# Ledger of designs, part 86: peptides against a protein of PDB entry 4J2C

Target 1, 107 residues: chain A of PDB entry 4J2C
Amino acid sequence: MEDPFFVVKGEVQKAVNTAQGLFQRWTELLQDPSTATREEIDWTTNELRNNLRSIEWDLEDLDETISIVEANPRKFNLDATELSIRKAFITSTRQVVRDMKDQMSTS

## One batch from the design tools (peptide; made by RFdiffusion4, then SolubleMPNN)

Design b2_p25_1_s2 (from b2_p25_1, 12 letters changed)
Fold by OpenDDE base, seed 1:
Structure b2_p25_1_s2 (fold): chain B 107 residues (1-107), chain A 25 residues (1-25)
Amino acid sequence: as target 1 above (107 residues)
Amino acid sequence: SELEERYKEIFEKLMKRIEERKELE
């Protein structure tokens, strides 16, 4: 079977894209009340929070796989480049999620 | 090894969660 990280990475990125879309809508609704109903604001907010929480859980699992590899590098066939790519993905994705959460908490 | 199995299990459960989430969305 192919390395599962590749598939997971793609799916997590899709989830991020979905969250970013929801975040954009959330921002639009709050900045232009004439286009917003309380129902849509609540729905968008809840969907966004749920998506972000799911992504954070995914990243926690991925982070654990990194820890396992780093603790036992000889047992896994990952070179330094691949490991760096995985770490970079987790770090950058976590930052994207954090940025959205920070803006939501300050609004 | 035990850690290799744990590694595989994490990805299996992770993918399962992702697929289930996709079905609900």
Scores: peptide ipSAE 0.695, ipTM 0.939, DockQ to the pose 0.709
Fold by OpenDDE base, seed 5:
Structure b2_p25_1_s2 (fold): chain B 107 residues (1-107), chain A 25 residues (1-25)
Amino acid sequence: as target 1 above (107 residues)
Amino acid sequence: SELEERYKEIFEKLMKRIEERKELE
């Protein structure tokens, strides 16, 4: 049976990729207003924000699973390496999301 | 245990949410 975290990790990564695609388009639209309509800008902005919010929600849940494991490590067959990998994924993904949000807030 | 159940529940709900989003895409 596949590890639940592994499956979720993959899905969250896909979500991040989608968000990054939207972010790229968002950036392009704002860089050259002549190539964009207000409608497309608004749509892209909205979709991007929604995607980022979803990812953040996912990360919150994943973070809670980490806390649960740390609260009772003997109940879970996770070694320190695996736990570290999970933590790193959450941290790095949060950073990616934060970077996009920061750029959006300054534009 | 209670924690194990909570752990499982989080992933189940999380996956459900993810799948629901995928269906909307």
Scores: peptide ipSAE 0.696, ipTM 0.939, DockQ to the pose 0.701
Fold by OpenDDE base, seed 3:
Structure b2_p25_1_s2 (fold): chain B 107 residues (1-107), chain A 25 residues (1-25)
Amino acid sequence: as target 1 above (107 residues)
Amino acid sequence: SELEERYKEIFEKLMKRIEERKELE
């Protein structure tokens, strides 16, 4: 009985937090090879990439819902404030994901 | 409407995907 965007936003944020934890571990493993096995490095790298890909997929779906609302705003009755919040969440989350991906590609 | 149905379907599939990921954790 809750707004679907509200629920999804919470779940995506949890996924982002998980990715940030994996990213932190990834950086630690690469900075100190004496504490890292190849197995853990590979596992962490794959888990992180899979997590980021899942988040990106979620953001694509959320972005489409915004496009649908903007195509017929009177039917969905979302005010400018709510639309701004939704757009800001997608934009900021994409930036967080991009920052992690950029750092991974340079290492 | 067609757009409303698509909107609803996106969230249904999205939530299903999210729940499936949670079950794997």
Scores: peptide ipSAE 0.690, ipTM 0.937, DockQ to the pose 0.653
Fold by OpenDDE base, seed 2:
Structure b2_p25_1_s2 (fold): chain B 107 residues (1-107), chain A 25 residues (1-25)
Amino acid sequence: as target 1 above (107 residues)
Amino acid sequence: SELEERYKEIFEKLMKRIEERKELE
C-alpha cells in the first residue's frame, strides 16, 4: 500500500498550484480593472480564500501526524530523514500560503 | 494503539476531504 503522506503531499501540492494560479489572476484583475468584472474579482477572491483555507486545514492535520510520530517514534516506521522531509514540506507550504494571505490582506 | 489508530484516522479523513474537494472541482 502506498504511503498516505506521499499521496496527500501530492494532492496538497496540486492545491497550492491551483491557489497560486488563482492568486496570479487575482493580482492581474486588481492591477488592470479594465479587464475585470466585479463578478470575476469576487469569484476569484472567494475561490482563492477557500483554497488557501483548505490547504491550511490539510497542513494542520499533517502537523498533527508529525506530532504523533514524534511522541511515539518507536511505533512508526519513519526515520529522521523522512520526518525531516515531512516537516520541511509543511513549513514551506505554510510559508507559501502565508505570503499569499499577507498580500491579500494588505491590498 | 490509540495513537496509531488516531494517526490512520487523520489520514483517512484528510484523504476523504481532499477527494470531496476534487469532486467539487
Scores: peptide ipSAE 0.694, ipTM 0.938, DockQ to the pose 0.705

Design b2_p25_1_s3 (from b2_p25_1, 13 letters changed)
Fold by OpenDDE base, seed 3:
Structure b2_p25_1_s3 (fold): chain B 107 residues (1-107), chain A 25 residues (1-25)
Amino acid sequence: as target 1 above (107 residues)
Amino acid sequence: SELEERYKEIFEKLLERIKEKEEKK
């Protein structure tokens, strides 16, 4: 009943929120070792990386759907506004993920 | 068409991954 992109978009947004929470905890654990166990640091780091990788995988698939629509626009009936919304979502989400990954790589 | 089939397959796989994650909750 619902547009497949709408469903996926919502789930990716939830995953981003989860990743941001994990990222915040990750920074807290590294900033104050007295409140951090090695087990929690490792768990948080692994969960965060896995979550980010999952988001990137979904974005890659979504990006391919955009390419397919643009290769045959007459068959999919998506107007310029909808395509712009989809592209903007992928671009902005990739930026959010990249920002977290960049900070993790410099820690 | 081939492109339409690929388009459908991508979203089917995406939705399947979502379903699997929901079942783990």
Scores: peptide ipSAE 0.538, ipTM 0.884, DockQ to the pose 0.734
Fold by OpenDDE base, seed 2:
Formats: structure tokens, sequence, C-alpha cells
Structure b2_p25_1_s3 (fold): chain B 107 residues (1-107), chain A 25 residues (1-25)
């Protein structure tokens, strides 16, 4: 059986890419309001927020998987390097999400 | 969300595997 973490990781990465696309559009719409209607701005904003929220939820779940491994090391064959990689992914992804959220809150 | 549901399924399968291993001890 394939390690389930990698499957989720891949899906989260796709979600991040989608969010980044929405964020880019959001930025463009706000920089040039004449580009689209207010409805599109609102839609993009809501979609982006929902997407980011979903990612954050997934990251919390991924954190739980890490906690499970660390609390039950005998049940897994993950070495320190692999755990570090997984933790790094969660940390870096949270940072990416946080950066977008910060820009949205200050715009 | 779709991703959350997929994760839930994966997580449940993982826990099931862990449970099975424990039962074999």
Amino acid sequence: as target 1 above (107 residues)
Amino acid sequence: SELEERYKEIFEKLLERIKEKEEKK
C-alpha cells in the first residue's frame, strides 16, 4: 500500500496551486477594477477564502498524522529525515497560505 | 470538501492498518 501521506500531500499541493491562481486573479481585479464586475471580485474573493480555509484544515489533519507517528513510533518505519520532510511541507505550505491571507486582510 | 473526504478515507485506512498490525501481536 502506498503511503497515504503522499497522496494527501499531492492533493494539497494541487489545492495550493489553485489558490495561487485565484489569488493572482484577486490581485489583478483589485488593481484594475474596470477589468471585471463587482460580482466577479466577490466570487473570486469568496472562492479564494474557501480554498485557503480548506487547505488550512487539511494541514491540521496532516499535522495529526505527524503527531500519530511521533506518539506511536513503533508502528511506523519513518526515519527522522522523512518526518522532517513532512513537517517542512506543512510548515512551508502554512506560510504560503498565511502570506496570501495577510495580503488579503491588508488590502 | 472533496479533499477532506479523501483524506478521511486515507486516514481511516491507515488507522485500520495500524489496528490490524496490533491485532497480530
Scores: peptide ipSAE 0.446, ipTM 0.813, DockQ to the pose 0.047
Fold by OpenDDE base, seed 5:
Structure b2_p25_1_s3 (fold): chain B 107 residues (1-107), chain A 25 residues (1-25)
Amino acid sequence: as target 1 above (107 residues)
Amino acid sequence: SELEERYKEIFEKLLERIKEKEEKK
């Protein structure tokens, strides 16, 4: 079977891409309210928040898997390189999500 | 072990959520 992390990583990345698209639209709508109705703004905001929440949930679970591996590395067939890749993905993804959330909270 | 079981369970749940999301699309 395919590495479950790889599958999850791919899906999280897709979610991030979707969120980034929604975020871009969200930014555009707020910069020029005449370009869309309040309903579109609300929809975009809601979809964006839902996507971000979903990503954060997945990242929390992934982070726990990292902790489990680190607690007993010998039981898992993950070398230091793979583990670092996983950590880097979680960290960088969290940063991307945080950046969007920070901007949303400011507006 | 318990840790391995938790590890497996987490990924199973993750994959399940992914499956559910894909089904909704």
Scores: peptide ipSAE 0.544, ipTM 0.887, DockQ to the pose 0.803
Fold by OpenDDE base, seed 1:
Structure b2_p25_1_s3 (fold): chain B 107 residues (1-107), chain A 25 residues (1-25)
Amino acid sequence: as target 1 above (107 residues)
Amino acid sequence: SELEERYKEIFEKLLERIKEKEEKK
C-alpha cells in the first residue's frame, strides 16, 4: 500500500475546498440577507462549522504522526523533504481554517 | 515498536473516518 498520508492529504484538501465554498456562500448570505432564507443561513453555518471541525480533527492526528516520526526518525522511511512537505501542509491548512474561523467569530 | 504501531493506528483511524464520510455523501 502507498503511504497513507497521500490519501489523507487529498481528502483534507477536498474538505478544505468544500469549506471554502460554504464560507463564500455564508459571506454572501450575510452581506445580502434578502438573497436567502434564515433556514439557508443556518444550514450553511452549521455545515461549514462541521466541516471545519472535521478538518481540525484530521490535522491534529496528522500533527501527532509528525511528532512520532520526529521522536524516532530512524524507524520511519521518511526523508527530510517529505517531512517538510507534511509539516507545510498541516501549517498552511491550519491557517486557512483559522482565517475562516476568525471571520466567522467576528461577524 | 510501540511508536510504529501508534503511527499505523492513527492513519488507520483517519482512513476509517474518510471512508465513513464518503459513504455519507
Scores: peptide ipSAE 0.550, ipTM 0.889, DockQ to the pose 0.810

Design b2_p25_1_s4 (from b2_p25_1, 11 letters changed)
Fold by OpenDDE base, seed 3:
Structure b2_p25_1_s4 (fold): chain B 107 residues (1-107), chain A 25 residues (1-25)
Amino acid sequence: as target 1 above (107 residues)
Amino acid sequence: SELEKRYEEIAKKLLERIEKRKKEE
C-alpha cells in the first residue's frame, strides 16, 4: 500500500505558503487604499478564502487517514513517532489557518 | 481489508484533488 502522506504534506506546505502570501497582500491592500483597487481586494480575498478552504479539506482527509491507522495499527507499518509527527503537522497547520481566518473575520 | 481499502480511496482522491489544483495554477 502506498503512503501518500509525505507527498501531501509537501503540497499542503506549499499551499500554506501561498495562502500566507495572499494574506500579506490582503493586509497591504486594506492598509493602503491608494495602492488598492476593489477588483484586486475582491480577487485576493476570494483566492485567500479558497486556498484556506482547500487546506482545511486536505487536513480533514489526512486526519481521517490517521484515524484509520489508529483503528487498526497492526495493518499499517507506522510507529508512534511517525503518528505523532503527522498529528503535529495537522495541529500546527490548522493553527496557522485559524490565525489567518481570525484576522480576516476582525477586518 | 476494509480499512486498507478506505485508506487507499482517501489517498487516491486526495492526490487527485491536489494534482487538479496544481494544473489550475
Scores: peptide ipSAE 0.484, ipTM 0.886, DockQ to the pose 0.767
Fold by OpenDDE base, seed 1:
Structure b2_p25_1_s4 (fold): chain B 107 residues (1-107), chain A 25 residues (1-25)
Amino acid sequence: as target 1 above (107 residues)
Amino acid sequence: SELEKRYEEIAKKLLERIEKRKKEE
């Protein structure tokens, strides 16, 4: 059976790192208008939002796979430790994304 | 089972989406 977490974790983390870099630049541009053009602000904002949207979509799918495993744990042969690791990854990643989105919505 | 089928389908589409994004970068 295909297990998405082995591949997706790494790719989602890369996307998070990219988003964090974009978010840092986004904050810098808004904090110091002398260093900002409207073009760069728009580009950075769009790239950031696209990255965050992709991450959230991936997390939704991963979350559903966990729900499926929990509905039939014997069949999927994942122990409690592995499920805990997967849940922790989703929870912590969602929090990182939420923090960036909250700051963007209030700015 | 139906649950296994759903799991496989989600996994497949998720991986395909990720690969597509990688090619667009």
Scores: peptide ipSAE 0.479, ipTM 0.886, DockQ to the pose 0.818
Fold by OpenDDE base, seed 2:
Structure b2_p25_1_s4 (fold): chain B 107 residues (1-107), chain A 25 residues (1-25)
Amino acid sequence: as target 1 above (107 residues)
Amino acid sequence: SELEKRYEEIAKKLLERIEKRKKEE
């Protein structure tokens, strides 16, 4: 049986870092229109949205795996500490994504 | 069990999706 969480956690963290970089550029482009082209704004916006959507999709799948483990704890060798770490990762990552999305929607 | 199979299916598709994205970078 495969446990995807360790690998996925690392990849999601990389994706978050990428999104944060794109978000930073996005804010810079909007704060100084004289240095921004419509093409770069559109590209950055689209890349950022796609990246965030991918992260959200991964988190949904991870969340379901947690639900499965909690439904059958004896079938999976995960203790309460590990489950808490996994839940915390999903919660905190969702918040990071939400914060960026909220700022994008209000701009 | 059914839930174990679902877990594995999610894991498989999730990892495949991630690998696909990595190749596109």
Scores: peptide ipSAE 0.485, ipTM 0.887, DockQ to the pose 0.768
Fold by OpenDDE base, seed 4:
Structure b2_p25_1_s4 (fold): chain B 107 residues (1-107), chain A 25 residues (1-25)
Amino acid sequence: as target 1 above (107 residues)
Amino acid sequence: SELEKRYEEIAKKLLERIEKRKKEE
């Protein structure tokens, strides 16, 4: 099977962009009640949380693939540079998700 | 090997999940 990482990476990046858009709207709705309905707030919140959860799930699977490669690197033909790129992507994306979740939990 | 099988299984399910989400959008 072809290495799926670059495909998944692209899709996760799209999901992050979508989540960031929803997060921005969520912030706007909470900052200006005159333009916000409870229905839109709830919808936006739910969509955002669902997207974040999906991203986290994808990252967990990607993280496991890293562990598998590190357990037997000769079988997967990935060099240290590529592994570093993959690890950095997971780490940075988790941080982006965590930042949004932290702000949601404190609001 | 078992590790390769696990890797491929994760990859398969991950891609399927992503495709499912795309269809729901």
Scores: peptide ipSAE 0.486, ipTM 0.887, DockQ to the pose 0.796

Design b2_p25_2_s1 (from b2_p25_2, 16 letters changed)
Fold by OpenDDE base, seed 5:
Structure b2_p25_2_s1 (fold): chain B 107 residues (1-107), chain A 25 residues (1-25)
Amino acid sequence: as target 1 above (107 residues)
Amino acid sequence: TRLEELRRELEERTEKNRELLKKYY
């Protein structure tokens, strides 16, 4: 059986891209209230929040795999470089999500 | 609604990912 980490990683990255698109639209709507309907603002806001929450759930699942691997190194036999890359992905992605959430909470 | 559909899609993705990881790890 193939290690599914990269599959999930790819799905998360796609979700991040989608969220970033929604975030951009969200920003545009708030920057020009005269052209934005309340309905679109609400929809975009809700959809963005939903996407971010979903990504966070995925990241928790990925993070758990890291803990499992570290607790059972002989079972998985992953080299330190690959494990580092996986950790970096989770950390950086969490930061991207956090940045969007922070901006939303202050607006 | 479209919003409900999208939410469902997100939930399904997350669940599928979770199950996939659980099978291997």
Scores: peptide ipSAE 0.593, ipTM 0.902, DockQ to the pose 0.788
Fold by OpenDDE base, seed 1:
Structure b2_p25_2_s1 (fold): chain B 107 residues (1-107), chain A 25 residues (1-25)
Amino acid sequence: as target 1 above (107 residues)
Amino acid sequence: TRLEELRRELEERTEKNRELLKKYY
């Protein structure tokens, strides 16, 4: 079996792109309430929150794999460069999610 | 509702990803 990390990474990146689109719409709706109904605002808000939470679930699973690899280095034989790339992806993606969540919480 | 369906789809994706990772790690 091949390492599934890249598969999940790809799924998470797609989910982030989707969330970015929802976040942009969310921002537009709140900046000009005349352009949308309250129902659209609520739907967009809930869908965005659901997407962000789902991404966070995936990131926790990915982060756990890092811990497993670091605890069992001989079993997986991943080089430091690959591990750094994986860690960087998790860290940067968490930051992207956090930035959106912070803006939502201060709205 | 549509929102509930979308939530289910997200949960299914997460579960599939989790199972894939568990099989290997």
Scores: peptide ipSAE 0.592, ipTM 0.900, DockQ to the pose 0.817
Fold by OpenDDE base, seed 3:
Structure b2_p25_2_s1 (fold): chain B 107 residues (1-107), chain A 25 residues (1-25)
Amino acid sequence: as target 1 above (107 residues)
Amino acid sequence: TRLEELRRELEERTEKNRELLKKYY
């Protein structure tokens, strides 16, 4: 069996792209009220929040795998560089999500 | 509704990802 980490990583990356698209639209709607309806604002806001929450759940699952690997080094025998890359991905992706959430909360 | 469908899709993705990871780790 192949390590599924990269598969889930790819899914998270796609989800981030989707969220960024929704975030861009959300920003546009708020910047130009003449083009915005209440329905679209609410729809975009809800979808964006749902996507961000889903990404956060995926990141928690990925983060748990790191804890498992570190607790069982003989079983997995992962390269230290690979483990660092995985940690960096989770950290940076969490930051991307946090930045969007922060901007939404201050609007 | 579209919103309900999206939420379902997100939940299904997350669940599939979780199951994939559980099988290996």
Scores: peptide ipSAE 0.593, ipTM 0.903, DockQ to the pose 0.777
Fold by OpenDDE base, seed 2:
Structure b2_p25_2_s1 (fold): chain B 107 residues (1-107), chain A 25 residues (1-25)
Amino acid sequence: as target 1 above (107 residues)
Amino acid sequence: TRLEELRRELEERTEKNRELLKKYY
């Protein structure tokens, strides 16, 4: 069986892009009251939060695989560089999500 | 609602990803 990590990684990356699009729209709606309705703001906010939460769940699942690999290095025999790349992806993606969440919580 | 549908789609994606990972790891 092929290692599915990169497949899920790709899905998470797509989800992040979607969330960033929603975040941009959210920002625009809040900065331009003349074109924004409460309904669209609420919808965008909720959809964005849902996307971010979903990404967080995906990252937890990916992070668990890291723990499993580190606990069983001989079983998976992953290159140290590959493992670092995986860890970096999770860390950086969590930061991206956190940054959006922080901005939303302060608005 | 559309929002609920999207939420379900997100949950389904996450679940599929989880199951995919569980099969391998």
Scores: peptide ipSAE 0.595, ipTM 0.903, DockQ to the pose 0.803

Design b2_p25_2_s2 (from b2_p25_2, 15 letters changed)
Fold by OpenDDE base, seed 3:
Structure b2_p25_2_s2 (fold): chain B 107 residues (1-107), chain A 25 residues (1-25)
Amino acid sequence: as target 1 above (107 residues)
Amino acid sequence: TRLEKLREEQEKKTEERRKMLKEFY
C-alpha cells in the first residue's frame, strides 16, 4: 500500500501555490486601490483565507502521522532521513502560512 | 451559496484524506 502522506503533501503544495498567487494579488489590490474593486478584494481575501485554512488542517493531519510513526517505529520503519524531510516540510509550510496570516492581520 | 458549497467541498476532501490516513497509519 502506498503511503497516503504524499497524497496529502501534494494537496498542501497545491494549496500553497494557490495561496501564494492569491496573496500576491491581495497585496497588489491593496497597493493600488485604483485597480481594485470591493468585489475582487472580498473574493481574493476570502479565497486566500480558505486556502490558508485548508493548508492548516492538512498540516495537522500530516503532523499526526509523524506522531503515529514516532510512537510505532517498528511498525512503519521509516528511514530517518525521510522522517526529517516530512517534518521539515510541515515546519516550513507552517511558517509560510504564518507569514501570510501575519501580513494580512496587520494590513 | 458559494460559501456553503466551498465548506462542503472542503469537508468532503478532509474526510476522504483522513480516511486514507487512518487506513494506512
Scores: peptide ipSAE 0.379, ipTM 0.791, DockQ to the pose 0.686
Fold by OpenDDE base, seed 2:
Structure b2_p25_2_s2 (fold): chain B 107 residues (1-107), chain A 25 residues (1-25)
Amino acid sequence: as target 1 above (107 residues)
Amino acid sequence: TRLEKLREEQEKKTEERRKMLKEFY
């Protein structure tokens, strides 16, 4: 059986890219209210929040797999480099999500 | 509603993913 970690990782990466696009549009809409409809603002905001929530949920699953692997290293036979890459991905992605959420909360 | 259907589809995909992870790990 293939390791499903990379599948979830790929989905997270896609979601991050989508969120970044939505975030950019969100900022543009707020910067120019004259060209922004309430409907688009609400839609963009909701889509962004939902996307960020999805990412966070997936990251929790990925983080749990790390703990499982570290508890049973012989079973999975993952080297230190691979584990480091996985951990770094989770950490950096969480930060990206946090940054967007922080900016949304202060607007 | 269409929104509910979309939500259900997302939940289904999420559940399938979770099962996949649990099966491997």
Scores: peptide ipSAE 0.376, ipTM 0.778, DockQ to the pose 0.589
Fold by OpenDDE base, seed 1:
Structure b2_p25_2_s2 (fold): chain B 107 residues (1-107), chain A 25 residues (1-25)
Amino acid sequence: as target 1 above (107 residues)
Amino acid sequence: TRLEKLREEQEKKTEERRKMLKEFY
């Protein structure tokens, strides 16, 4: 069986790209309310929040795999470089999500 | 609704991925 980590990683990457697009639109809508309907603002806000929550759930799953691998190094035999790449992906993605959430919470 | 169906489909996909993760790890 192929390592399913990469499947989830790929989907997280796609979700991040989608969220960034929604966030950009969200920012535009709030900067100029005259160009937006309340319906679009609500839709964009909800979709963005849902996507961010979905990403966070997937990141928790990915983070758990790291813990499992580190607790059972002989079973998986992942090299330090690969493990570092996985950790870096989770950390950087969490930061991207956190930055968007922080901006949303302050508006 | 269409939105609910889409969310259900995504939930199923997520569950499948979690099953794969559980099986592998």
Scores: peptide ipSAE 0.385, ipTM 0.786, DockQ to the pose 0.611
Fold by OpenDDE base, seed 4:
Structure b2_p25_2_s2 (fold): chain B 107 residues (1-107), chain A 25 residues (1-25)
Amino acid sequence: as target 1 above (107 residues)
Amino acid sequence: TRLEKLREEQEKKTEERRKMLKEFY
């Protein structure tokens, strides 16, 4: 069986890209309220939040896999470098999400 | 509604992924 970690990782990456696009639009809408409709603002905000939430949930799942692997190193025998890459991905992605969430909370 | 269907589909996909993770790990 292929490691499903990469499946989830791929979905997270896609969601991040989507969220970044939505975030950019969200910023643009807030910068020029005169050209923004409430409907688009609400839609963009909701879609963005949904994507961010999706990412966060997936990251929790991925993080759990890390914990399982670390608790059972002989069972999985993952390469140390690969494990490091997985951890780094989770950490960096969380930071990206946090940055967007922080800006949304500030605005 | 379409939105509700999409939400349900996404929820199902998420659950399936979690099951896959649980099965492997």
Scores: peptide ipSAE 0.390, ipTM 0.785, DockQ to the pose 0.611

Design b2_p25_2_s3 (from b2_p25_2, 16 letters changed)
Fold by OpenDDE base, seed 2:
Structure b2_p25_2_s3 (fold): chain B 107 residues (1-107), chain A 25 residues (1-25)
Amino acid sequence: as target 1 above (107 residues)
Amino acid sequence: TRLDKLREEREKESEERRELLKKFY
């Protein structure tokens, strides 16, 4: 079996892109009341929140795989570079999600 | 609703990914 980490990573990346699009639309809707309905704002907000929540869940799963690999280095035989890339992805993605959540909370 | 359906699909896909990871790790 091939390592499914990259599959989940790819899905997270897609979800992040989707979330960023929703976030952009969310900001636009709030900045232009003349073209925004409450229904669209609510829909966009809910979609965004759910998307972010899904990303966070996947990141937790990915983070767990890191712990498993670090606990069993010989079993998985991942080099330090690959492990660093995986860790960096999780860390940076969490930050991206956190930034969007923070902005939503202050709105 | 459409939104509910999308949420369900997202959760389903997430579960599939979790199972995929679980099988390997």
Scores: peptide ipSAE 0.406, ipTM 0.801, DockQ to the pose 0.776
Fold by OpenDDE base, seed 5:
Structure b2_p25_2_s3 (fold): chain B 107 residues (1-107), chain A 25 residues (1-25)
Amino acid sequence: as target 1 above (107 residues)
Amino acid sequence: TRLDKLREEREKESEERRELLKKFY
């Protein structure tokens, strides 16, 4: 069986890109209220939040796989470099999401 | 609505990914 970690990782990356696009639009709408409708603001905000929640859920699942691998190293035979890359991805992505959420909560 | 369909698809895909991970790990 092929390791599905990369599949989920890829989906998370796509979701991050989508979220960043929505975040950019969200920022633009709030910067110029004269060009923004309440409907678009609400739509963008909701879609952004939904995407962020989806990412966070996938990251939790990925993080769990790390714990499983570390608890059962002989079963998976992952080298230290690959495991580090996986951990780094989760950590960095979590930070990206957190940064967007922090800005949304203060606006 | 289109938005509802997209949300449903996202949730379905998420569930599929979770099951995929469970089968391997």
Scores: peptide ipSAE 0.409, ipTM 0.799, DockQ to the pose 0.709
Fold by OpenDDE base, seed 3:
Structure b2_p25_2_s3 (fold): chain B 107 residues (1-107), chain A 25 residues (1-25)
Amino acid sequence: as target 1 above (107 residues)
Amino acid sequence: TRLDKLREEREKESEERRELLKKFY
């Protein structure tokens, strides 16, 4: 059976791209109120929050796989480099999400 | 609403991903 980690990783990456687009629009709407409607602000905000939450959930699932692999090294026999790459992806993605959330909370 | 439908789809996809991971790990 093929390792599904990369499938979920890919979905997270897509979600990050979507969130970044929403975040950019969110920023634009707040910077120029003359071009913003309340409806679009609300929609963008809600979509962004939902997207970020989805990413966080998937990252938790991915992080759990790391724990499972580390607890069962003989079963999975993952390369140390691959494991590091997976950990780095989770860490960096969490940071990206955190940065957006921080900016939203201070706005 | 459109947003509600998107939320539902996202939840379904998330569940599918969780099941996929669960089968392997």
Scores: peptide ipSAE 0.405, ipTM 0.799, DockQ to the pose 0.786
Fold by OpenDDE base, seed 1:
Structure b2_p25_2_s3 (fold): chain B 107 residues (1-107), chain A 25 residues (1-25)
Amino acid sequence: as target 1 above (107 residues)
Amino acid sequence: TRLDKLREEREKESEERRELLKKFY
């Protein structure tokens, strides 16, 4: 069986791109409320929050795989470079999500 | 609603990904 980590990673990357688009629209709507209805603001806000939560959920699953691999090195035999890339992806993606959440919480 | 349908689809896809990870790890 092929390692499914890359599949989930790819889906998370797509979800981040979608969230960034929603975040941009969210920012525009709040900067000038006259440009959209309250319904669009609510929809954008809820959709963005849900997407961010979905990303966080997948990141938790990916992070768990790291723990499993590190606890069972003989079973998976992943090299240090690959593990570093995976960890860096999770860390950087969490930061991207956190930055958006922080801006949303202060609005 | 459309949003609810999208949420359901995301949850379904997430569960599928979770199962894939469980099978391998």
Scores: peptide ipSAE 0.401, ipTM 0.798, DockQ to the pose 0.794; fails the geometry check

